# Designs tried in a protein design run: peptides against a protein of PDB entry 6DSZ. Part 288

Target 1, 361 residues: chain A of PDB entry 6DSZ
Amino acid sequence: NYVVTAQKPTAVNGCVTGHFTSAEDLNLLIAKNTRLEIYVVTAEGLRPVKEVGMYGKIAVMELFRPKGESKDLLFILTAKYNACILEYKQSGESIDIITRAHGNVQDRIGRPSETGIIGIIDPECRMIGLRLYDGLFKVIPLDRDNKELKAFNIRLEELHVIDVKFLYGCQAPTICFVYQDPQGRHVKTYEVSLREKEFNKGPWKQENVEAEASMVIAVPEPFGGAIIIGQESITYHNGDKYLAIAPPIIKQSTIVCHNRVDPNGSRYLLGDMEGRLFMLLLEKEEQMDGTVTLKDLRVELLGETSIAECLTYLDNGVVFVGSRLGDSQLVKLNVDSNEQGSYVVAMETFTNLGPIVDMCV

## One batch from the design tools (peptide; made by RFdiffusion4, then SolubleMPNN)

Design b2_p26_3_s4 (from b2_p26_3, 12 letters changed)
Fold by OpenDDE base, seed 4:
Structure b2_p26_3_s4 (fold): chain B 361 residues (1-361), chain A 26 residues (1-26)
Amino acid sequence: as target 1 above (361 residues)
Amino acid sequence: SAERERLKKALRELEESVKNPKLVLP
């Protein structure tokens, strides 16, 4: 009886930072296939707290804080469409990860989207949105008392959604998405009515964006709106202001992940398919009336890392680079560049032993 | 360059914006 000790997965397919263990703790949560790793970020490094086995590959992992929660809850969706909301509980030395809610959100009918699963949470925690199938947007209303995650579908006329996010500062939950049709790629917004279970017209749209527009970043207040990342351009739109840049440096490789550095959305990290790490900067202009407007967008090359599947800013210029293809890293952003012009220094490297091939014998 | 100075400013602001120096790697 060869006990094949199943090698623990090392490839990272998701990461998130927040306050999961307590209101005060800064946590790094890492998804490695079916495994969730929970760390506390400390001055000494990443302290492991708990590992959790999930029933299926983690496809979505998002922290959110409903009104009246002292700490973040964790939403997980698996590739098998099992959804759960997890809470960390500690009583003395006893650590429990409890399921606050769960459900299966699989539809009997629908074409799974070729671009995979997208899961998003409304910033005001009114709902979770899921793009699982073409032509459908699934909504999970967030209710504190509901242990069963119930979902409904809204028909989406746009069959080929590339990326979708909830916008900030909207009276109603509002999605912004890039979609493709025969005429090209476009950006559209919809308000989501929980009551009527339908889409209403959103605040703005932008037709004929860059052909390779691939990512939507929802920008917090005071800027609001969204950033659209393409192969050649980065654009901002908030319904009033439009701004586009086409920095030549981003043409070299496709940006594949992003992470917000500042709560106000003034800075983002961008990672590309070559492992280049960029900072996207939103320059503000304060108007005489106290309104803040976007003055300019800038992209600056920080350096090179492992090819990021996901990025998360921790604090003090420390970034976790979650890699699927290479070693994951903790990196430090330095004010001064090295001799090669890099602002990135690897602090720690986490060996990726490659994909666990489940050889079903 | 003006670009380099902007980046340096942004990076300095990261160091200055440390929320919890006791909880984050120096």
Scores: peptide ipSAE 0.402, ipTM 0.864, DockQ to the pose 0.694
Fold by OpenDDE base, seed 5:
Parts: C-alpha cells; sequence; structure tokens
Structure b2_p26_3_s4 (fold): chain B 361 residues (1-361), chain A 26 residues (1-26)
C-alpha cells in the first residue's frame, strides 16, 4: 500500500487580510481548496500559525468584526453549503480554532447559479447574504447567542445576478447588484428587512450598464455607493453622483479580482486575466460644507504578476497575489518604477503544483 | 535552505519597506 501522501493543495482560491489571531496582529488567511492557512504578517514576512481542514472546498471566506468583538471572526462557506463562524483562541502555546456557529444552508429546491456561490457580509455585521441559487437571496442574521446559523430566503425577481455587495452607510442593510435580463445588464439596490424577511426598494438603480459589467465594489464612507467594473468601463454611482471612465488599457484583458487598499475606499487594486495589476484611484473633492464627493476615477497600470484569483493588500505596499493558475506571490508596490515602468517587485513566490489530480486508481 | 534565505531577503525588504510610504501615484 503506497500511502501516496496526498500532496497538499497549492492552488489558491481565496485570500483575506484582517485581525483574526488578535486585535493587534495582521493576518493573511489563504484558502487552498479544503484547507485554510493562517499566517501572521510580520517584519519577517509570513509566519505560519495554523492550518485548518474544512469539510469541503472553501467557496466564501470573509473576516468581520461584530460590535463588541476585540478581533475579527471568520465566516466560511463551503461548496457543500456548510457555513461556519470561526474564532481564533490562544491559551499560552495552545492554539484552537473555535466554531462559534455553524449550519448547512443548502436548499432542497433551487437552481445553483452558473456564476457560483457569492457570500457577502453587511459592513455593520447585521447579516450575511448569500447568492447560491438563481432567484433567491439567502440571509443569515448575525446573532451572538446563536450557535446555529439559521437562514431564510428572499425571492429575487432578478434571476441572473452577476455580482452583489452590501453597501456602506445604510440605515438598513442594503445590497447592490449587477444583473442580466433580455435587455442587458443593470444595477439595482434593495434594502433587506430582517423583520419582514423581504426586500424594500433601495436608494438607487442604474439601468443599461455596460454589457460585460461583472463586478460590484461597495465603497466606504465618505464616498459611499458602488463601483461597477466592466470590460470597457468603470463606473461609480451613489444615488446622487454618477461617474464613468473608459480607459483603453482595461479593454485588453478582463478584470477578474479587486481589493481595497485604503479603509476610506480611495484606492483599489485590480487584477486581470493576463496578470496585470492596476491601481484604481478615487480622487476626492471637498465641498464648502465639508462634504467629500468623488471628483474623478483613474486607473494606473502598476505592473505584472501571476494571474490573480484573489488579491489582498497587507501593509506598506505589500500585496499577496493568490493564484489558481500560476504561482502565488508576495509582491511589493514601489513608489518609483523600474526601468521597464513597473511598480511591482516580486518578493516571494509560492509554487503552484496544479490541481491534485486525484487519480483514483 | 534557499527558501529560508529568500524569506530572509523578502523579510529584509519588508523591514526596509516599512520605512517607505505607501504607493502614491502622481
Amino acid sequence: as target 1 above (361 residues)
Amino acid sequence: SAERERLKKALRELEESVKNPKLVLP
């Protein structure tokens, strides 16, 4: 019996940065199929802390901090619809990952969406939203005392949701989503009523966006609103202000991932299918009343990396490039470009050995 | 190991980088 030591998965399918181990520690969490790797970001790079096996492929991995928590909690949803909320607990040298809550959120009836599982968390930690099936939005209310993740569905009239996010700065939890109908792609918002378990009319909509609009970025205050990324255009809308750019450079390859650099949403990283890394810049305008509005959007090419499945800004211009198709990288963003005009320097490369072909012999 | 040396190099670059401002594009 050759115990073929099953090679550990190396392809990255998700990454997130936050304060999971403590309030002070900066962590990088990496999803590699069924495995979660937890690192502390140190001056000495990525220090491995714990590896956790999950009961299925990780489909969603998000950090969130409920009111009165000292550190972030981790929400995980697997491709088998197992949901959990995890807490890191250290007691001396003993490290435990505590399951605060768990549940299975699979429905008996529903068409799984072709664009896969989307999981989002309300910025105020009121709920988790899940797009698992066409025409349904699943809500998991966040309650501290609930060890069992209970969910309910709200019917979406829009059957073909492309992407969805919770907006910032909303009195009620509000989703913004791109959807497709026979007339094209559109953006809509809904307020989510936990009490009534229904959608209310959201603050704004934008009909007839770009045909290839594929991603929604929720923008924090003071800007608020959302960025919509397409193949040819990037648009901003907050219900009052609309702005669109069509930089020729983004037409060359589809943007497939993004990550916020600044807490105020002034800068984002964008990665495309060719491994190009961009900075999206939100230029502010301060009004006479002290309000901050979006003046302009800019896209700048930073350089080239491995093709990103996910991006996460760590600190001090360091970015983790999680790759499924290539080697994952830790890269540095420099203020000065190299001779080739690149602002990106690879610091570390993590070899991707490809999909473990489980040759069931 | 070559990996540990690469890590130490990346680490030195991180330590040096902590002194550098975040990327600000002109």
Scores: peptide ipSAE 0.139, ipTM 0.674, DockQ to the pose 0.051
Fold by OpenDDE base, seed 2:
Structure b2_p26_3_s4 (fold): chain B 361 residues (1-361), chain A 26 residues (1-26)
Amino acid sequence: as target 1 above (361 residues)
Amino acid sequence: SAERERLKKALRELEESVKNPKLVLP
């Protein structure tokens, strides 16, 4: 009797931080294929709280806090297009993960996008947006009392969306996306009308961005707008201000993930395909009228880690590096560099045993 | 360099921006 102990997945394919278990707890949530691991961040490290088996590979995992919720809810979308909103409930020692809402958002017709599933949540929690298929943007309205996640599609004229985010500080839900056409890559914005179930013209667009522009970062207020990350350049646009930098150091390897450090969007972590960790810095300029504008963008090399699939800043300069290809890490960012000039120190390493080859026996 | 000082400033601000001292990883 070979008890093939089904080895638990160790490769990380997503991570998020927030307040899922309580309003006060800082949580790290880690997606490992079909497994969701929930930790509480403590002074002693990561305390495991719960493991949840999902009925499919986790493709999207996002925390959000609707108006009137005391803690974050978790949106999950699987690779099989099963969507759910999860709530953590604890009663004494009993821990339950409650499904607040669920639904299947698969379309009968559509070409699955080559760049995979993108799921985003409006910062004001008005809707979830999904790029599942080319030429379609799926919207899930967020209603408090709806146990069934109903979605509708809006047609996108732009067939090849590379990345998409909701912008901050918009009266209507507004998406910003990088797309490719025969002329190159471009950035466009659309307002999403829930009422009319259509796109309206967004506040701005930027034609002819860098050919390898791959990521959109929505910047919170007071800056607003978006950062566009390419192979050679990082650009900022908010409709009024445009800035671009081309730091030679980012040209060496493709940036593949990012995470916001500060709630105000002053700092971001960037990870590349070589496991280099960067800090993106937004320099502020205060205008005479009290408005805050972006003065400059800067990229600084912090050090090296495992190749990040996902990054999340926890607290006190501690970063979780979720790796699919290597060992995941907790790393500390130090004010002073070590002898090698690195600001990164590994605190903990989580062994990645590689992809579970499902040997179909 | 000016870059190094900006980075050091940014990193110091992380230490100063600790939200919950009880959740501070060592």
Scores: peptide ipSAE 0.413, ipTM 0.865, DockQ to the pose 0.746
Fold by OpenDDE base, seed 1:
Structure b2_p26_3_s4 (fold): chain B 361 residues (1-361), chain A 26 residues (1-26)
Amino acid sequence: as target 1 above (361 residues)
Amino acid sequence: SAERERLKKALRELEESVKNPKLVLP
């Protein structure tokens, strides 16, 4: 019996940054198929803390901090619809990953969406939203004492949702989504009523966005609203302000991932299918009443990396580039460009050995 | 550690640089 040491998965399919191990630690969490890797970000690089096996491929991985929690909790959804909320506990040298809540959120009926599973968390931690099936939005209410993840479905009239996020600064949990109908792609918002288990009319909509609009970024306060990323254009809308840019440089390759750099949403990283790394910049304008509005959007090419499946800004200009198709990287953003005009320097590379061929021998 | 304080300082400088619109990449 040659125990072929099952090759550990190396392809990254998700990454998130937050304060999972403690309130003071900055963590990088990496999803590699069924494996979760937990690191502490240090001045010397990534320090491994724990590896966790999941019961299925990780499809959603999000950090969130409910009111009264000192550190972030981790929501995981697997491709088999197993949901859990995880907490990190350390007692001296003993490290435990505790399941606070779990549940299976699979429906007996529904068409699985072709664009895969989308999982989102309300910024105020009131609920988790899941787009698992066409024409359904699943809601998991977040209650502190709930050990069992209970979910309900709300019917979506929009059958073909491309992407969805919760908005910031909304009195009720509010989703913003791109959908496709026979007339094209559109953006719509809905308020989610936990009490009535229904959608109410959201604050705004934008009909006839770019035909290839593929991603929604929820923008935190003070700007609020959302950024819609297409093949040719990037648009901002918050109900009152609309702004669109069409930088020629983004037409060359499809933007496939994004990550917020600043808590206030002034900067984002964008990655495309060619491994180009961009910074999206939101220029602010301060109004006489002290309100902050969006003045302009800019896209700047930073350089080239591995093709990102996911991006996460760590600290000090360090970015983790999670790659499924290539090697994952830690890269440094420099203030000054090199002779080639790149602001990106590779710090560390993590070899991707490709898909694990489970040779069942 | 002094290094963790430097990293926190760099975060603060990044947070402060967000306050300083001059870090528009040229």
Scores: peptide ipSAE 0.241, ipTM 0.654, DockQ to the pose 0.061

Design b2_p26_4_s1 (from b2_p26_4, 12 letters changed)
Fold by OpenDDE base, seed 2:
Structure b2_p26_4_s1 (fold): chain B 361 residues (1-361), chain A 26 residues (1-26)
Amino acid sequence: as target 1 above (361 residues)
Amino acid sequence: SSADEKRLKEALEEMEKNKKVDIKEP
């Protein structure tokens, strides 16, 4: 009897940070296929708290804090379109992951998008948005008392959405997305009406962005707006201000992931397909009226890591590098570069045993 | 540029200054 100990998945396909276990705890949550690992970030590093088996591959994992919640809730969507909202509860030594709400959000009709599942949460926690199928934007209203996640679709005229985010500081939930049409790639915004279950015209659009524009970063206030990352360029737009940079260093490899460092959106980590780690910096300009505007964008090379599938800034310059293709890492960002000009030092490495080939024997 | 290096340094210093968790290097 060979007990094939089913090796636990080691490849990371998502990571998020927030306050899931308590209001005070800084957590790292790691998705490894069907496995969710929950850590507390401590002075000694990552302390494991709980592992959760999911009934499917995790496709979306996002922390959010509805009004009146003391800690973050976790939204998970599986590759089979099972959605849930999870809450951490601890009573003494007993740790429970409670399903606050659940639902299946699969449509009977629709072309699954080739770029996969996108899930986003409105910063004001009014709704969850899902891009599951071409030409559809699915909305899950966030109601406190609803144990059943109900969704509706809004028709999206733009069939080929590349990436989508909710914007910050919008009176109504507003999405910003990169889409492709026969003329190229473009950025558009829509307001999402929960009442009418339709899109209204958003505050701005930008036609003819870079042909390889691949990611949208929603920028918090005071800047607002969005950053659009391409192969050759990084652009900022907020309706009033447009800035573009084309740093030669980003042209060498495609940026594939990002993570916000500061709550105010002044700094972001960027990871590329070669495992290069960058800092994106937003330079502030204070106007005479007290308004803060974006002066400039800068990209600085920090160093090299494992190829990131996801990045999470923790605290104290510590970054979790979640890797699917290589070993995941905890890295420290140092103030001073080493002899090689790197600001990155590996603190801990988590061996990736590769994809579990489900040899169904 | 020296100005870029300075901004990066200031950014990294701010991360350490604003820390809530003093994650120690192993």
Scores: peptide ipSAE 0.397, ipTM 0.884, DockQ to the pose 0.828; fails the geometry check
Fold by OpenDDE base, seed 4:
Structure b2_p26_4_s1 (fold): chain B 361 residues (1-361), chain A 26 residues (1-26)
Amino acid sequence: as target 1 above (361 residues)
Amino acid sequence: SSADEKRLKEALEEMEKNKKVDIKEP
């Protein structure tokens, strides 16, 4: 009986930063297939706190803070459509990960989307949105007293959603999404009515965006709106202002991940399929009335890393590069470039031993 | 451009200035 000690998964499928262990702790959470790793970010680097085995491959992992919670809760959705909301509790040296709510959100009928599972949380924590199946948007209302995650579907007329996010600063939960039809790719918004369980017309739309528009970034206030990332262009729209850039440097490789650096959405990290790391900068213009508008967008090459599946800014210019294909890295962004023009220095590298092939023998 | 490099530098300097955790290089 060879007990093949299954190697722990090393490929990173997701990462998120927030305040999960306490209101004060900065945490890095890493999803490695079925494993969740929880770290505290310290002056000495990443301190491991807990590892949690999940019942299935983690497909979505998002931190959120409902009104009146002192720290972030963790939403997880597995590839088998098991949803849970997790809370960290510590009592002295005893550490428990508590399931606040759980549910299975699988539909009996539906075509799983070819672009995989998308999970998003409303910034005001009113709902979770899930794109699991073509032509459906699943909503999980967030209720504090409900231990059972109940979901309902809203029909999407747009069958081929590429990416979707909730917008910030909306009176009603509002999604912004890129979709494809026979005429190309477009951006649309919908308000989500929890009461009526339907979509209402959103504040804006943009038809005929770039053909390879692949990602939506919801921009916090004061800017609001969304950034749409394509192969050749990056566009901003908030219903009033539109701005587009086409920096030649992004044409070389497809941007595949992003992470917000600033709470106000002034800076983002972008990673491409070649492991290039970029800074996207939103230049503000303050109007005489005190309103802040977007003046310009800029993209700057920071350097090269492992090919990111996910990026998360920690603090002090430190970035975690979660890689599925290569080694994950902790990298430092330096103020001054090196002789090669790189601002990126690897601090730590986490060896990826490759995919765990579950050989069912 | 020199202006772009300056903006990037200012952005990176702001990250260091606004840090809550002084993560040290190993």
Scores: peptide ipSAE 0.406, ipTM 0.888, DockQ to the pose 0.831; fails the geometry check
Fold by OpenDDE base, seed 1:
Structure b2_p26_4_s1 (fold): chain B 361 residues (1-361), chain A 26 residues (1-26)
Amino acid sequence: as target 1 above (361 residues)
Amino acid sequence: SSADEKRLKEALEEMEKNKKVDIKEP
């Protein structure tokens, strides 16, 4: 009788930081297959608060703060297309994770996209967007009073979407996406009409981006626009300004994840397939009219970590490196480099015991 | 470049300056 004590999942497949437990608490949320781990970031490090079992592998995990909420809500989508919006509620010592809304967003018709599930939230919390199936963009309107997550589909002419984000500072919810067609990879924008349940023409497009353009980063105001990350290049576009860099250092390994450090989008962390950690810096230029424009993009090597599946900046130069293939790490970014030229120091390492093969018993 | 190293240093210094949680190294 081998009581296979079901080893808790150790491989990280998602992480996010925000204010989930309270407005004041800084939280790290970690997705490990079907498990959500919630930590409070403290001076002593990560304090575990709650672990939550989910009804399926977590495919999307995003924090968002609707207008009038004091703390962040958590959107989760599972690989089985179960969507929920979760709230943390504490009443004395009692800790409850409340489901504010839920729904199944599976379609009966559609080809699941080869690049997997993409879930995004409008920065103004007007809607959730889902790329689940080729040629479809699913919209979940965010309504405070609705416990049932209802979705509708908008047809995408672009069948092969690589990545998609909502842009910041748009009057209407606006998506920016990289797609592939027979002519190559391109960037396009669409406005999403909730009323008409259709796409309108977006503010800009960029045809013929780098062939391996793989990621879109929506940049907050005052810059706005998006960063497109490729194998060889990083480009910025906001409709008015275009800037591209091709730092040789990024050619060595594919960038696979990113995380915004600053609320204003001045700095990003980038992780590659070799476990190299970079900082992407957006240099501002203040114009005579008081407008802020992007002056330059810079990429700097910070050091080496475990191969990141996800990155999240916590605070005080501390970064959580969520790894699926290796050990997850809590790392410190130091102001001064070590003797090896690294700015990265491992604070804590979380042993990855490998993928829990869901042994269907 | 020395200028790039300076910018990186300034960026890292800003992270420490703007901290809300003084996460200590173990």
Scores: peptide ipSAE 0.373, ipTM 0.881, DockQ to the pose 0.814
Fold by OpenDDE base, seed 3:
Structure b2_p26_4_s1 (fold): chain B 361 residues (1-361), chain A 26 residues (1-26)
Amino acid sequence: as target 1 above (361 residues)
Amino acid sequence: SSADEKRLKEALEEMEKNKKVDIKEP
C-alpha cells in the first residue's frame, strides 16, 4: 500500500499579519486552501509555529482584537460556510489552537454572489459582516460568552455588491460598499442596528463612481472614510471631503489587492495583475484647529513581484507577497532604488508547485 | 517627480526607523 503522501498546497489564497501567538509576537498567517500556516516573524525570517487543517477551503481569514484581549483572535470562514473564531494557546511546549466559537452560516435560500464570499469585522469588534448571497447582509454579533456563532440576515436593496468594509470611528457599526445597478457603480453607507436587525441610513453616499470600481479600503482615524479603487482612478471620501486621482500608471494593469502599512492609514501597498507593487500615500494637512484632513493621494511604483493574490506588510519594510499563480515571496522595500528604479528586493521565494486542486474530500 | 521620490524615500526611511523586528536578509 503506497501511502501517496498528498503534497501540501503551495498556492496562497490569503494572508494576514498580527499578534496571534502572543501580544509581543508578530505573526504571519497564510491560507493555502484548507491549510492555515502560522509563522513568527523574527530577525532570522519566518519561523514556522503551527499548521492547522481547516474543515474546507478558507474563504475569509481576519485577525481581530476584542476589548480586553491581549492578543488577536482569528476569524475563519470556509467556502462551505463554516465559521469559527480561533485562539492560540501555548503552555510550555504544548501548542493548542482552540475554537472559541463556531457555526454554520449557510442559508437555505439565496443566490450565491458572483464576486464570492466577503467577510469583514467591525473595527470595534461589535460584529462580523458577511456578504454571501445577493440581496443579503449577514451579521454575526460578537459576544464573548457565546460558543455558537449565531447570525441573522438584513435585506440589502443593492443586489450586486462588489466590495464592502466596516468604517472606522463610527458610533454604530457602519458599512461602506461598492455596488452595481443599471446606472453604473456607486458607493453607499449603512449603519447596522444590532438591536433592530436593520440598516439605518449611513453618513454618506457617492453615486456614479468609476465603472470598474472594485475595492473599498476603510481608512482609520484621523482621516476616516474610505478609499475606492478602480481601474483608472483612486478616490477618497469621508462624508465631508472627496478627492480623486487618476494616475496613468494604474491603467496599465488592474489593482487586485491591497494592504495597510500604517495603523493610521497613511500608507497602503497595492498589487496589480502584472505583479507590480505600488505604495499609496495619504498626504496629511493639519488645519489650524488641529484637525487632520487629507491633502492629496499619491501612487508610487515600488517594483515588481510575483502576481499577488494577497499582500501583507510585516515590519522593517518587509512584505509578504502571497501568490496563487506564481511563487510567493518575502520582499524587502529598500530606501534607495536600484539601477532599474526598483525599491523591491526578493529576500525569499516560496515555490508554488501548481494549482490548488480542490480535492473535495 | 523629485518631490514624489523624496516622499517615497521618507516613507521607506520611516519603516526602517519604526521597526520592532530587525528582519535581516538571509
Scores: peptide ipSAE 0.368, ipTM 0.879, DockQ to the pose 0.814

